# Ledger of designs, part 106: peptides against a protein of PDB entry 7PB4

Target 1, 105 residues: chain A of PDB entry 7PB4
Amino acid sequence: KMLNIKEYKEKLLSTLGEFLEDHFPLPDRSVKKKKKNIQESSVNLITLHEMLEILINRLFDVPHDPYVKISDSFWPPYVELLLRNGIALRHPEDPTRIRLEAFHQ
Target 2, 218 residues: chain B of PDB entry 7PB4
Amino acid sequence: DALQMAVGYFEKGPIKASQNKDKTLEKHLKTVENVAWKNGLASEEIDILLNIALSGKFGNAVNTRILKCMIPATVISEDSVVKAVSWLCVGKCSGSTKVLFYRWLVAMFDFIDRKEQINLLYGFFFASLQDDALCPYVCHLLYLLTKKENVKPFRVRKLLDLQAKMGMQPHLQALLSLYKFFAPALISVSLPVRKKIYFKNSENLWKTALLAVKQRNR

## One batch from the design tools (peptide)

Design b1_p30_1 (made by RFdiffusion4)
Fold by OpenDDE base, seed 3:
Structure b1_p30_1 (fold): chain B 105 residues (1-105), chain C 218 residues (1-218), chain A 30 residues (1-30)
Amino acid sequence: as target 1 above (105 residues)
Amino acid sequence: as target 2 above (218 residues)
Amino acid sequence: DYIELLEKIDGHEERLFEMVKELVEVTAEL
């Protein structure tokens, strides 16, 4: 039973990864070049897949404080996407922190 | 059923001929209250009753009681909220009813089915920050609604002006911190890192009911 | 282009929600 659940989880993760690669790519670096005045934040953006992995892991690893601090590596449109779709919640007291929705609770 | 009769009474209004208008009203109000707190209300019932509570059809005491029992069974329709906000613009409700509505809106925010139309009302909510009684609850609502595209220079100026007038209020600081997060270049002022953003607990009125709703929808 | 990226994302948000929800639910059983 547990083995089957683990295998199913891995399948879901793989399917999610493929789905995110197809439909939720990172913004091309070229788009930042044209507007001169936005500081070239040399910060490498993480994928939406990596964002979700961080959020899921935090939810289960630290269930009493499931919030993740938003870093400069988090692409703001994807943060907003997660929030507006109810996938993530903003911390009520710290706007720089978000958590995954606890769909299992 | 008793609830349908009660909702129908509020929708259609009191039948003129009843000598016991107040007793009938109280009976129907208690029916709505009992069902709302026990089971929650259907989205359609909330649509009807929320509109009534803000329309000025009944007295402020009745409107307050209706609004306090706007507890969803499952979801609240965004359209109901948009209609409710339209009544706030007409100004037929008391200041206390407006405060209660914003408290309700914050408390029930997660149960609203969609946010697209509510997000279009951002400018209206932002304008309501000037009302000292509403300001704490509006800040909380805006904290929930604010996207990067909403963070404009003119809104930053208005928030800073409001802070200059009202002082460093926790709820205003919360909203400013969010604005700074989305647009750090627009807010040069060092905001004190307050670990706790104290929004007034708007949820306290419905805390038990909200827990019950969450348990039913699991 | 940022616009092209947004257009590509459009229509897939609901499916993303369902996939993440299921993944969380399955992970909780572990």
Scores: peptide ipSAE 0.561, ipTM 0.456, DockQ to the pose 0.255
Fold by OpenDDE base, seed 4:
Structure b1_p30_1 (fold): chain B 105 residues (1-105), chain C 218 residues (1-218), chain A 30 residues (1-30)
Amino acid sequence: as target 1 above (105 residues)
Amino acid sequence: as target 2 above (218 residues)
Amino acid sequence: DYIELLEKIDGHEERLFEMVKELVEVTAEL
């Protein structure tokens, strides 16, 4: 039974990965350097898949403090996407921290 | 159904009714209160009663009691909230009713089905920061609503001006910290590293009811 | 283009929610 659940989880992760690659890509860096000094912070953005993995792992690894600090590697539109869809919640006391919704509770 | 009769009374009932003198009004109000606190109200019932509470159809005491029992069974319609805000613009409700509405809106925020239209009202909510009685609750609401696109230079200036006038209020600091997160370049001011954002506990009025709603919708 | 990206994302947000929800629920059974 546990093996079947683990296999099913892996299938779901794979399916999610493919879905995110198809529909939720990273912003194309090729947007021309027009002179607006928005320092494209040389910060490597993580994928939405990586963001979700971090959030899921934190929810289960540290259930008493399931919040993740938003770094510069988190693309802001995807943070907002997670929040507006109820996938993630902002920390009530720290706007730089978000958690995954505890759908199992 | 007793609830349907009560809602129908408020929908069709007398204009400017006073709670203290009307036994029929009190009976129907108690019916709504009892159902709301035990089971919650359907989205349609909230739509009707919320509009009534803010329309000025009844006296302040009645409106306050109606608004206090706007507890959802499942969800609150975004359209109901938009309509409610439209009544705030008409100005027929008391200042205390406005405060209670913002407290309610913060407390019930997670039970509102959609946020797209509410987010379009961002400018209206932001303008309400100038009201000293509303400011703490509006800051909390804006903390929940603010997106990157809402963070504009003119709004930053207004928040800093409010901070200069009112001092370093915890609710203003919370909102400014969020603004700094979305647009660091717009906020040069060093914000105190508060580990805890303290909003006034607007949820306390509905704490038990909200727990019950969450348990029913599991 | 940021606009093109937003247009591509549009319509898939609901499905994303369901997938993440299911993944969390299954993970909790482990």
Scores: peptide ipSAE 0.561, ipTM 0.457, DockQ to the pose 0.256
Fold by OpenDDE base, seed 2:
Structure b1_p30_1 (fold): chain B 105 residues (1-105), chain C 218 residues (1-218), chain A 30 residues (1-30)
Amino acid sequence: as target 1 above (105 residues)
Amino acid sequence: as target 2 above (218 residues)
Amino acid sequence: DYIELLEKIDGHEERLFEMVKELVEVTAEL
């Protein structure tokens, strides 16, 4: 039984990954806006898949503090997407922190 | 069933011929209250009753009681909320009913099926910050709704002006902190790192009901 | 590019919600 659940979880993760790659890509960094001097801190954006993995892991690894700090690597439109769809919740006291919705609870 | 009869009574209004109008009203109101708190209401029932509560069809006491029992069984339709907000614009509801509505909206926010149309009402909600009675609850609502696109210089100015007028209110600080997160360049003021932004969640009339709704939808 | 991205996202947000919900529910059984 547990093995079947683990395998099913892995299948769901794989399916989610494929779905996200197809429909929720990262923005192409290729908008070289020519504005010279601003050190484009080449903030490496993480994928929506990676964002969700972090959020899911935090929810289960640290259930007493399931919030993740939003870093510059989190693409803001995807953060907003997670929030507006009820996938994630903003911390009531710290707007820089977000958690996954506890759908199991 | 008894609930359908009660909802139908509120929808159609009191039949003129009944000598015991008040007793009939109370009976139907009690029916709605009992079902809402026990099981929650269907989205359609909330649609009907929420609009009635804000339309000014009944007195403030009745409207308040109806609004207090707008507890979903599963979800609330966004359309119901949009319609309800439209009634706020007409101004037929009391100030206390408006406050209660915003409290309800914050409390039930997660149970609203969609947020797209509600997000379009951002400007309307933001304008309601000028009402001192609504301000705490509107700040909380805006904290839930605010996207980066909503953070505009003119809104920042208005929030800072409100803070200057009202002082460093926790609810204003919460919203300003969110604004600073989305647009740090627009807010030069060092916001005190309040470790705990307390929206007065302690005043949530529906805390127990919300727990019950979540438990039923597991 | 942003418009194209929005077009790709359009209509898939509900499906994303369901997939994440299911994944969380399954993970909790673990």
Scores: peptide ipSAE 0.560, ipTM 0.463, DockQ to the pose 0.258
Fold by OpenDDE base, seed 1:
Structure b1_p30_1 (fold): chain B 105 residues (1-105), chain C 218 residues (1-218), chain A 30 residues (1-30)
Amino acid sequence: as target 1 above (105 residues)
Amino acid sequence: as target 2 above (218 residues)
Amino acid sequence: DYIELLEKIDGHEERLFEMVKELVEVTAEL
C-alpha cells in the first residue's frame, strides 16, 4: 500500500510539473536584449513549480511553523495567484510569510 | 529636483486650477508624466498625487492626466489605495475618473505592497458592479480579490441577477466561474466551459509601463 | 507579452488548485 501511494505521489508530481511548464511559465527575459544600459537586476526568479515544492515541503517538514518567507525570487503575480485561489495563506501577523493550505486537516 | 517641485506644486498649489491657461501647471504636469513613464514614481509621490487626482482639487482633465501617470518605481502603498477608495465614496471625482481608477487598480494590483485592507473593501467594490461603466473592471478586480469567505449566497444572487439583466458578459462569466469554483453548491446554473477567461486586458493603458516596472524590479 | 501570459494562466487556476490539493492529501497519507 505505501509503495503504491509513493508511486502515485510521483505521478502527481510529474503531472503537476508538466502542467506548470505548459501553462505557468516565468515571464520571458527576452525583452532585455534591445536596451543595453539597464542594469540586469541579478535576482533570479524561481518557477511556480519550485515555489510549490518549497511550500509543500515546509508544510510537512515543519508543521508547527509551516510558513515560508517571501524572497525577491518569488514572482509577485504567482504569489497573488496562490493566495487568491486559496492554495496559500498569508501569515496573520507577518505579511512577508505565506503557507500552503493544509488540505489534509 | 524638478519632480519634487512639481509634486510640491500639486500638493500646495492653487485650488481648481484650469489646465488650458496655466503654463506653470502644464510644466509641472509634463515633469511628472516624463518621470513616471521613464522611471516610475516613488510610493510617497504616488500617495500624494493619487490623493490629489481623486480629491477634486484640480479639474477633470488634470486629474485624468495625473491618474494616467501613477506608475510605481517599485511598489504602491496599500494605504494610498485605501485613501483613494475613500475619495470615491465622497463622490467629488467624475465618472470617467472612477473608471480610470478601477482600470489603474487592476493594472497595478501586483505592485501593491499588501492586500489585507484592500480585501476588507471587498463589499464596497462588489457594490460598484451595479454601475454599467465600472462593471467590467470591477469584475476583473473582484476576480483578483475573491477568496472562499467572500462567496456568499446574497452575492451569488446579485451576480445572477446582473447576468440576467446584462446577458452573458465575459467578465461576469469569469467572476461567476470563480464563485462556482469556491462554492459549487451555491451555483446550480451550468456555466459555459470557457477554456480562456477574457477580461478587456487589451485596453490596458499601462502595458508598456508595467513591462518596464517589472524589468526594473527583477 | 505579460498580458498574454496572464490570459493564458487565468484558464488554468481551477485545475492548479485541484492538483495541489490532491498532492497535499496524498502526501499526508505517506
Scores: peptide ipSAE 0.561, ipTM 0.421, DockQ to the pose 0.275

Design b1_p30_1_s1 (made by RFdiffusion4, then SolubleMPNN; from b1_p30_1, 15 letters changed)
Fold by OpenDDE base, seed 3:
Structure b1_p30_1_s1 (fold): chain B 105 residues (1-105), chain C 218 residues (1-218), chain A 30 residues (1-30)
Amino acid sequence: as target 1 above (105 residues)
Amino acid sequence: as target 2 above (218 residues)
Amino acid sequence: KRLDLLKTIEGKELRLRLLVEELVILTAEL
């Protein structure tokens, strides 16, 4: 029984990875707004896959404080996508922190 | 056909930038409404119009009118319902449209051809219990969908917490009673024996239309 | 079979929600 669940989880992870690559790619860096002089701190955006991994890991590794601080690497449209779909929740007192929904609790 | 022209207008949008956009819209709405209430709509027409009503393509007043006339001639495709729920995730519809959709879904539940994919949406519907405006209708929907496999300890906890917050609501009591039936060991609390299961949707907007549909399909 | 059904659900945002929900529930069972 446990072996079958592990195998199913692995297939699900693979499916989710492929699905995210196909349907939720990173925004193309080509929106070169030629704003002149400000240091292009080329904030490396993380993928939606990486965002979900961070959130899932935090939920299980630190269940008493499952919140992750939103960094500049978090593309805002993907944060809002997770929130509106009930996949993530904002911290009630700190809007800069989000957690994964505890679907199992 | 006047109905095909009306459906085509909503699907493709207005062909001409006519100054009379509102009059043309109203004419096509009335055509859809008249056919839907008299004869019902084909599954394909419901698929198109239901998708439009939830997509946010038109204003809330138009979407509400379209959704109110989503009356089947025979059946509703499960795929149409799943697509409709997918639009709820996109978040372009109003809260009132969401309430109306759940009312519609409960009212039309028996006319949906299959339930396999809808059963996968169980967790999504269950999460919508937290919305006070949706809760009565979602409880009714879950009452229709719930199988033994859906009754999990975490869902029991969430329902009991919701009851502690909202009090002993009739719709919540009905769902809890069903959960207790499937998994008596998970619900130690004595539930009041209600002689009548009460859901707010017992008197739906479509009662007369549904009676007519059932008579035509007999 | 269940995973195949999840793959057929129309709507990318809905499918995402369902896949993540399934993953979290499965992870909690391990």
Scores: peptide ipSAE 0.718, ipTM 0.911, DockQ to the pose 0.554
Fold by OpenDDE base, seed 1:
Structure b1_p30_1_s1 (fold): chain B 105 residues (1-105), chain C 218 residues (1-218), chain A 30 residues (1-30)
Amino acid sequence: as target 1 above (105 residues)
Amino acid sequence: as target 2 above (218 residues)
Amino acid sequence: KRLDLLKTIEGKELRLRLLVEELVILTAEL
C-alpha cells in the first residue's frame, strides 16, 4: 500500500512537471525589450514549478510557519495565479508572505 | 434553423458591421430562451452556450439570461460542466453568475451524463463553502456528490468550524448528517434528528422546465 | 486511473489546482 502511494506520487510529480513546462512557461525576455523604462530587473525569475516546490516544502518542513517571503524572483502573474485559484494564501498581516493551501488539514 | 443561427451568433460573436447589435443580440437570445423553455437544448448547444455564459465574452445581464435557459432536452455532458468550472478558476464571471451556476448545477445534477470527472472536483467545491453566497448551494451539491471516500477528518473539522462561525444552518446540518452517516466515528457532536433534509430553493428557477424534461424522457 | 482522469480535465488553472491538491494530500499520507 505505501509503495503504491510513493509510486503514484512520483508519477504525479512527473505529470505536474511536464504540465507546468507545457502550459506555464516563464515569459520570454525578448518581448519586453521595446518599452524603455521598465528597469530590466536583472533578477532571474524562477519557474512556477520551483515556486510550488518551495511552497510545498515549506508547508511540510515548517508547518507552524508555512509562509514564504515573495522575492523578486517570483513572477507576479504566477503569484496571482496561485492566489486566485486558492492554491496559495497571502499572510493576513504581511502581504509579502504567502503559504500553500493546506489541502490536507 | 433559427436556433442554429442564434447559437452561431453567440459562438462567433457579433459581426462588427451591424448597426443594430443590441436588437440582433436580443433576437438571438429570445430564440434560445424560447427553444430552451419549450423543448430543451441539445447537449452540444448547452456545451457552447454554457462556455460562453462563463467566459466573460458578453455582459453579466446576457450571461445571466443564457445560464437561466441552460435546460437540457435529454442530457448535459460532464465535459461541459468541467469546462464551466474551469472558467470559475479564471475569475472572469461575476459573483451573481457563480451563484446562478451552482444553483443550475444542483438543479440539473440528475441530467449530467457522468459524474467521474465531477467527483474529482469535490475538493474545489468544498473550498467554495467559505463563500457565504455560495455555501447553501455548495452544501447541496456536496450532499449529492459525497461518497464515503470523501469524508475525511480535515473536512469534518472544516465543516464544524464553519458551523461554529455561521451557526446551525439547515444546509450545513444536512451535509454534516450525511458525513455522520458515512463516518459516525468522526462526528461526536449530536446532530438534531431532522426528519426532512431541507435545502433552500428546492423550488429552483427551473422546476416547471425540469418536470417537462422528465416527462419527455419517460 | 485517477491520474489519467486528472490529465483529461479541461482548463489549465483548474487542472493545476487539482494536481497540486492531489500532491499535497498524497504527501501528507507519506
Scores: peptide ipSAE 0.718, ipTM 0.910, DockQ to the pose 0.567
Fold by OpenDDE base, seed 5:
Order: structure tokens, then sequence, then C-alpha cells
Structure b1_p30_1_s1 (fold): chain B 105 residues (1-105), chain C 218 residues (1-218), chain A 30 residues (1-30)
């Protein structure tokens, strides 16, 4: 039973990875807005996959405080995507913190 | 035919060049409404129009009218329902459209050909219990969908917490009673033995049409 | 079987939710 669950989880992770790459890529950096003077805030955006990994890990590693601080590396449209779909929740008192929905709790 | 032209208009969208866009739209809406209420719509027509109603392609008034006339001639495709739910995630429909959709989904539930994929949406529907406007209709939907495998301890806790906040609502009591039936060990609370389960009469909007559909398919 | 059904779900945002929900539930069972 446990072996089957682990194998299923692995297949699910692989499926999710491929799905995210295909449907939720990072925005192409190649749209160089030619406007010279905006300091390219060289903020390295993380993938939606990396965001989900951070959120899932935090949910299980720190279940009593499962919130993650939104950094500049979090692309705002993907934060909104997670919130809109009920995949993540914003902290009620701190709008800079989000958690994964505890689908198991 | 007139219906195909109407469906095609909604699918392709308004051709820019028509000076009388609103009159054309109203003509096509009335065509769809008339056919739907008299004869019902084919599964393919429902697939197209239901998707349009939830996509945000048109205004809320138009979407509401389309959704109200999503009456099947025979069956509704499960895929059409799943696509419709997918648009709820995108968030381009109004709160009133969401309420109407859940009412429609409950009313049309028996006309959906399959429920295998819809059952995968159980967790999505369950999360919608937190919306006070949706809660009565979602409880009814969950009452129709709930299998033993869906009854988990965390969902029991969430239902009890919701009951603590909203009070002992008849629709919550109905769902909790079903949960207790499937998993009596998870619900220690004595639920009133309600002989009659009362859900909000979501069917009222389509009652006459549904009776006509059932009579034609006999 | 269940994963195959999840892959057939139309709508990328809905599918994302379902995949993550499934992953969280499975992770909690391990």
Amino acid sequence: as target 1 above (105 residues)
Amino acid sequence: as target 2 above (218 residues)
Amino acid sequence: KRLDLLKTIEGKELRLRLLVEELVILTAEL
C-alpha cells in the first residue's frame, strides 16, 4: 500500500512538473522594454513550480506556522493565480504572507 | 437553422461591422431561449453555450440569460460541466452567475451522462461551502456527489466549524447526516433524525422544463 | 487510473488546483 502511494506521488510530481512547464512558464525576459532608464530590477523570478515547492514544504515542515513571506521573486500574477484558485491563502493580518491550503486538514 | 445561427453567433462572437449589435444579440438570445424551453438543447449546443456563459465573453445579463436556458433535450456532457467549473477558477464570472451555475448543476444533475470527472471536483465544490451565497446549493450538490471515500476527518471538522459559525442550517444538517451514515465514527454529535431532507428548491427555475424533458425521454 | 482522469480535466487553472490538492493529500498519507 505505501509503495503504491509513493509511486503514485512520484508520477504525480512528474506530471505536475511537465504541466507547469507547458502551461505556466515564467514570463519571457526577452520583452526588453527598450525604455533605457528603468533599472532592470534584476529580481530573479522563481517558477510556479518552485513557488509550490516552497509552499508545500512549509505546510508540512512548519504546520503551526505554514506561512511563507512573499518576496520580490514571486511573480504577482502567479500569487494571484494561487489565491484565486484556493490553492493558497493570504495571512489575515499580514498581506505579505501566504500559505498553501491545507487540503488534508 | 435559426438555432445553429444563434449558437454560431455566440461562439464566434459579434461581427464588428453590425451597427445593430444589441438587436442581433437579443434576436439570437430569444432564439436559444425559445428552443431550450420548448424542446431542450442538444448536448453539443449546451457544451458551446455553457462555456460561453461562464467565460466572461459577454456581459453578466447575457451570461445569466444563457445559463437559465441551459435545458437539455436528453443529456448534458460531463465534459461540458467540467469546462464550466474550470471557468469558475479563472474568475471572470460574477457571484450571481456562480450561484446560478450551482443551482443549475443541482437541477440538471440527473441529466449529466457521467459523474467520474465531476467526482474529482469534490474538493473544489467543498471549498465553496465557505461562500454564504453558494453554501446551500453546494451542500445539495455534495449530498448528491458524496461517496464514502470523500468522507474524511478534515471535511467533518470543516462542516462542524461551518455549522458553529452559521448555525444548524437544514442543508448542512442534511450533508452531515450523510457523512454520519458513511462514517459514523467521525461524527459523535447526535444529529436530529430528520425524516425529510430539505434543500433550497433550486429546481424551481427549471421545474416545468425538467418535467417536459422527462416526459419526452420516456 | 486517478492520475489519468486528472490529466483529462479541461482548464489549466482547475487542473492545477486538482493536481496540487491530490499531491497534498498524498503527502499527508505518507
Scores: peptide ipSAE 0.718, ipTM 0.911, DockQ to the pose 0.563
Fold by OpenDDE base, seed 4:
Structure b1_p30_1_s1 (fold): chain B 105 residues (1-105), chain C 218 residues (1-218), chain A 30 residues (1-30)
Amino acid sequence: as target 1 above (105 residues)
Amino acid sequence: as target 2 above (218 residues)
Amino acid sequence: KRLDLLKTIEGKELRLRLLVEELVILTAEL
C-alpha cells in the first residue's frame, strides 16, 4: 500500500510539473514596456512550481506556523491566483504572509 | 431555427452595432426561455449557454436569466458542469450567480449523465461550505455526492466546527447524518434522528419544469 | 486511474487546485 502511494505521488509530481510548465509559465521578461521609469526589478521571479514547493514544504515542515513571507520573487498574479482558488490563504494579521491550504486537516 | 439563431447570438455575440442591441438580445433571450420551459434544451445548447452565463460575457441580469432556463430536454453533460465550475475558479461571476448555479446543480443533479469527474470536485465543493450564502446548497450537493471514501476525519472536524459556528442547521445536520451513516466511528455525537431530511426544496425554481421533463422522458 | 481523470478536467485553474489538493492529501498519508 505505501509503495503504491509513493509511486502515485511521484507520478502526480511529474504531472504537476509538466502542467505548470505548459499552462503557468513565468512572464517573458522581453516585454520591455518602453516606459523608461519602471525600474528593471532585477529580482528573479520564481516559477509557480517553486512557489508551490516552498508552500507545501512549509506546511509539512512547520505545521504550527505554515506561513511564508511573500518576497519580491513572488509574481503577484500567481499569488492572487493561489488565493482566488483557495490553494493559499493570507495571514489574518499580516497580508505579506501566505500559507498553503491544509487540505488534509 | 429560432433557437439556433438565439444560441448563435449568445455564442458569437452581436454581429451588428445596431441601436436595437437590447431589443435583439431580449428577443433571443425570450426564445431560449420559451423553448427551455416548453421542451427543454439539448445537451449541446446547455453546454454553450451555461458557459456563457458563467464566463462574464454578459451582464448579471442576462446571466441570471440564462441560468434560470438551463432546463434539459434529456441529459446534461458532465463536461458542461465541470466547465461551469472552472469558471467559478476564474471569479468573473457575481455572488448571486454562484448561488444560483449551486441551486441549479442540485436541482439538475439527476439529469447529469455521468458523475466521475464531478466526484473529483468533492473537495472544491466542500471548501465552499465556508461561504454562508452557498452553505445550504453545498450541503445538499455534498449529500448527493458523498461516498464512504469522502468521509475523512478532517472533513468531520470541519463540519463540526461549522456547526459550532452556525448552529444546528437542518442542511448541515443532514450531511452530518450521512457522514455518521458511512463512518459511525468518526462521529461520536448523537445526531437527532430526522426521519425526513428537509433540504429547503421550497426554493427549487425548476420544480415544475423538472416534473415536465420527467413526464416527457417516461 | 484517478490521475488520468484529473488530467481530463477542463479549466487550468480548477485543475491546478485539484492537483495540489491531491498532492497535499497524499503527502499527509506518507
Scores: peptide ipSAE 0.717, ipTM 0.910, DockQ to the pose 0.561

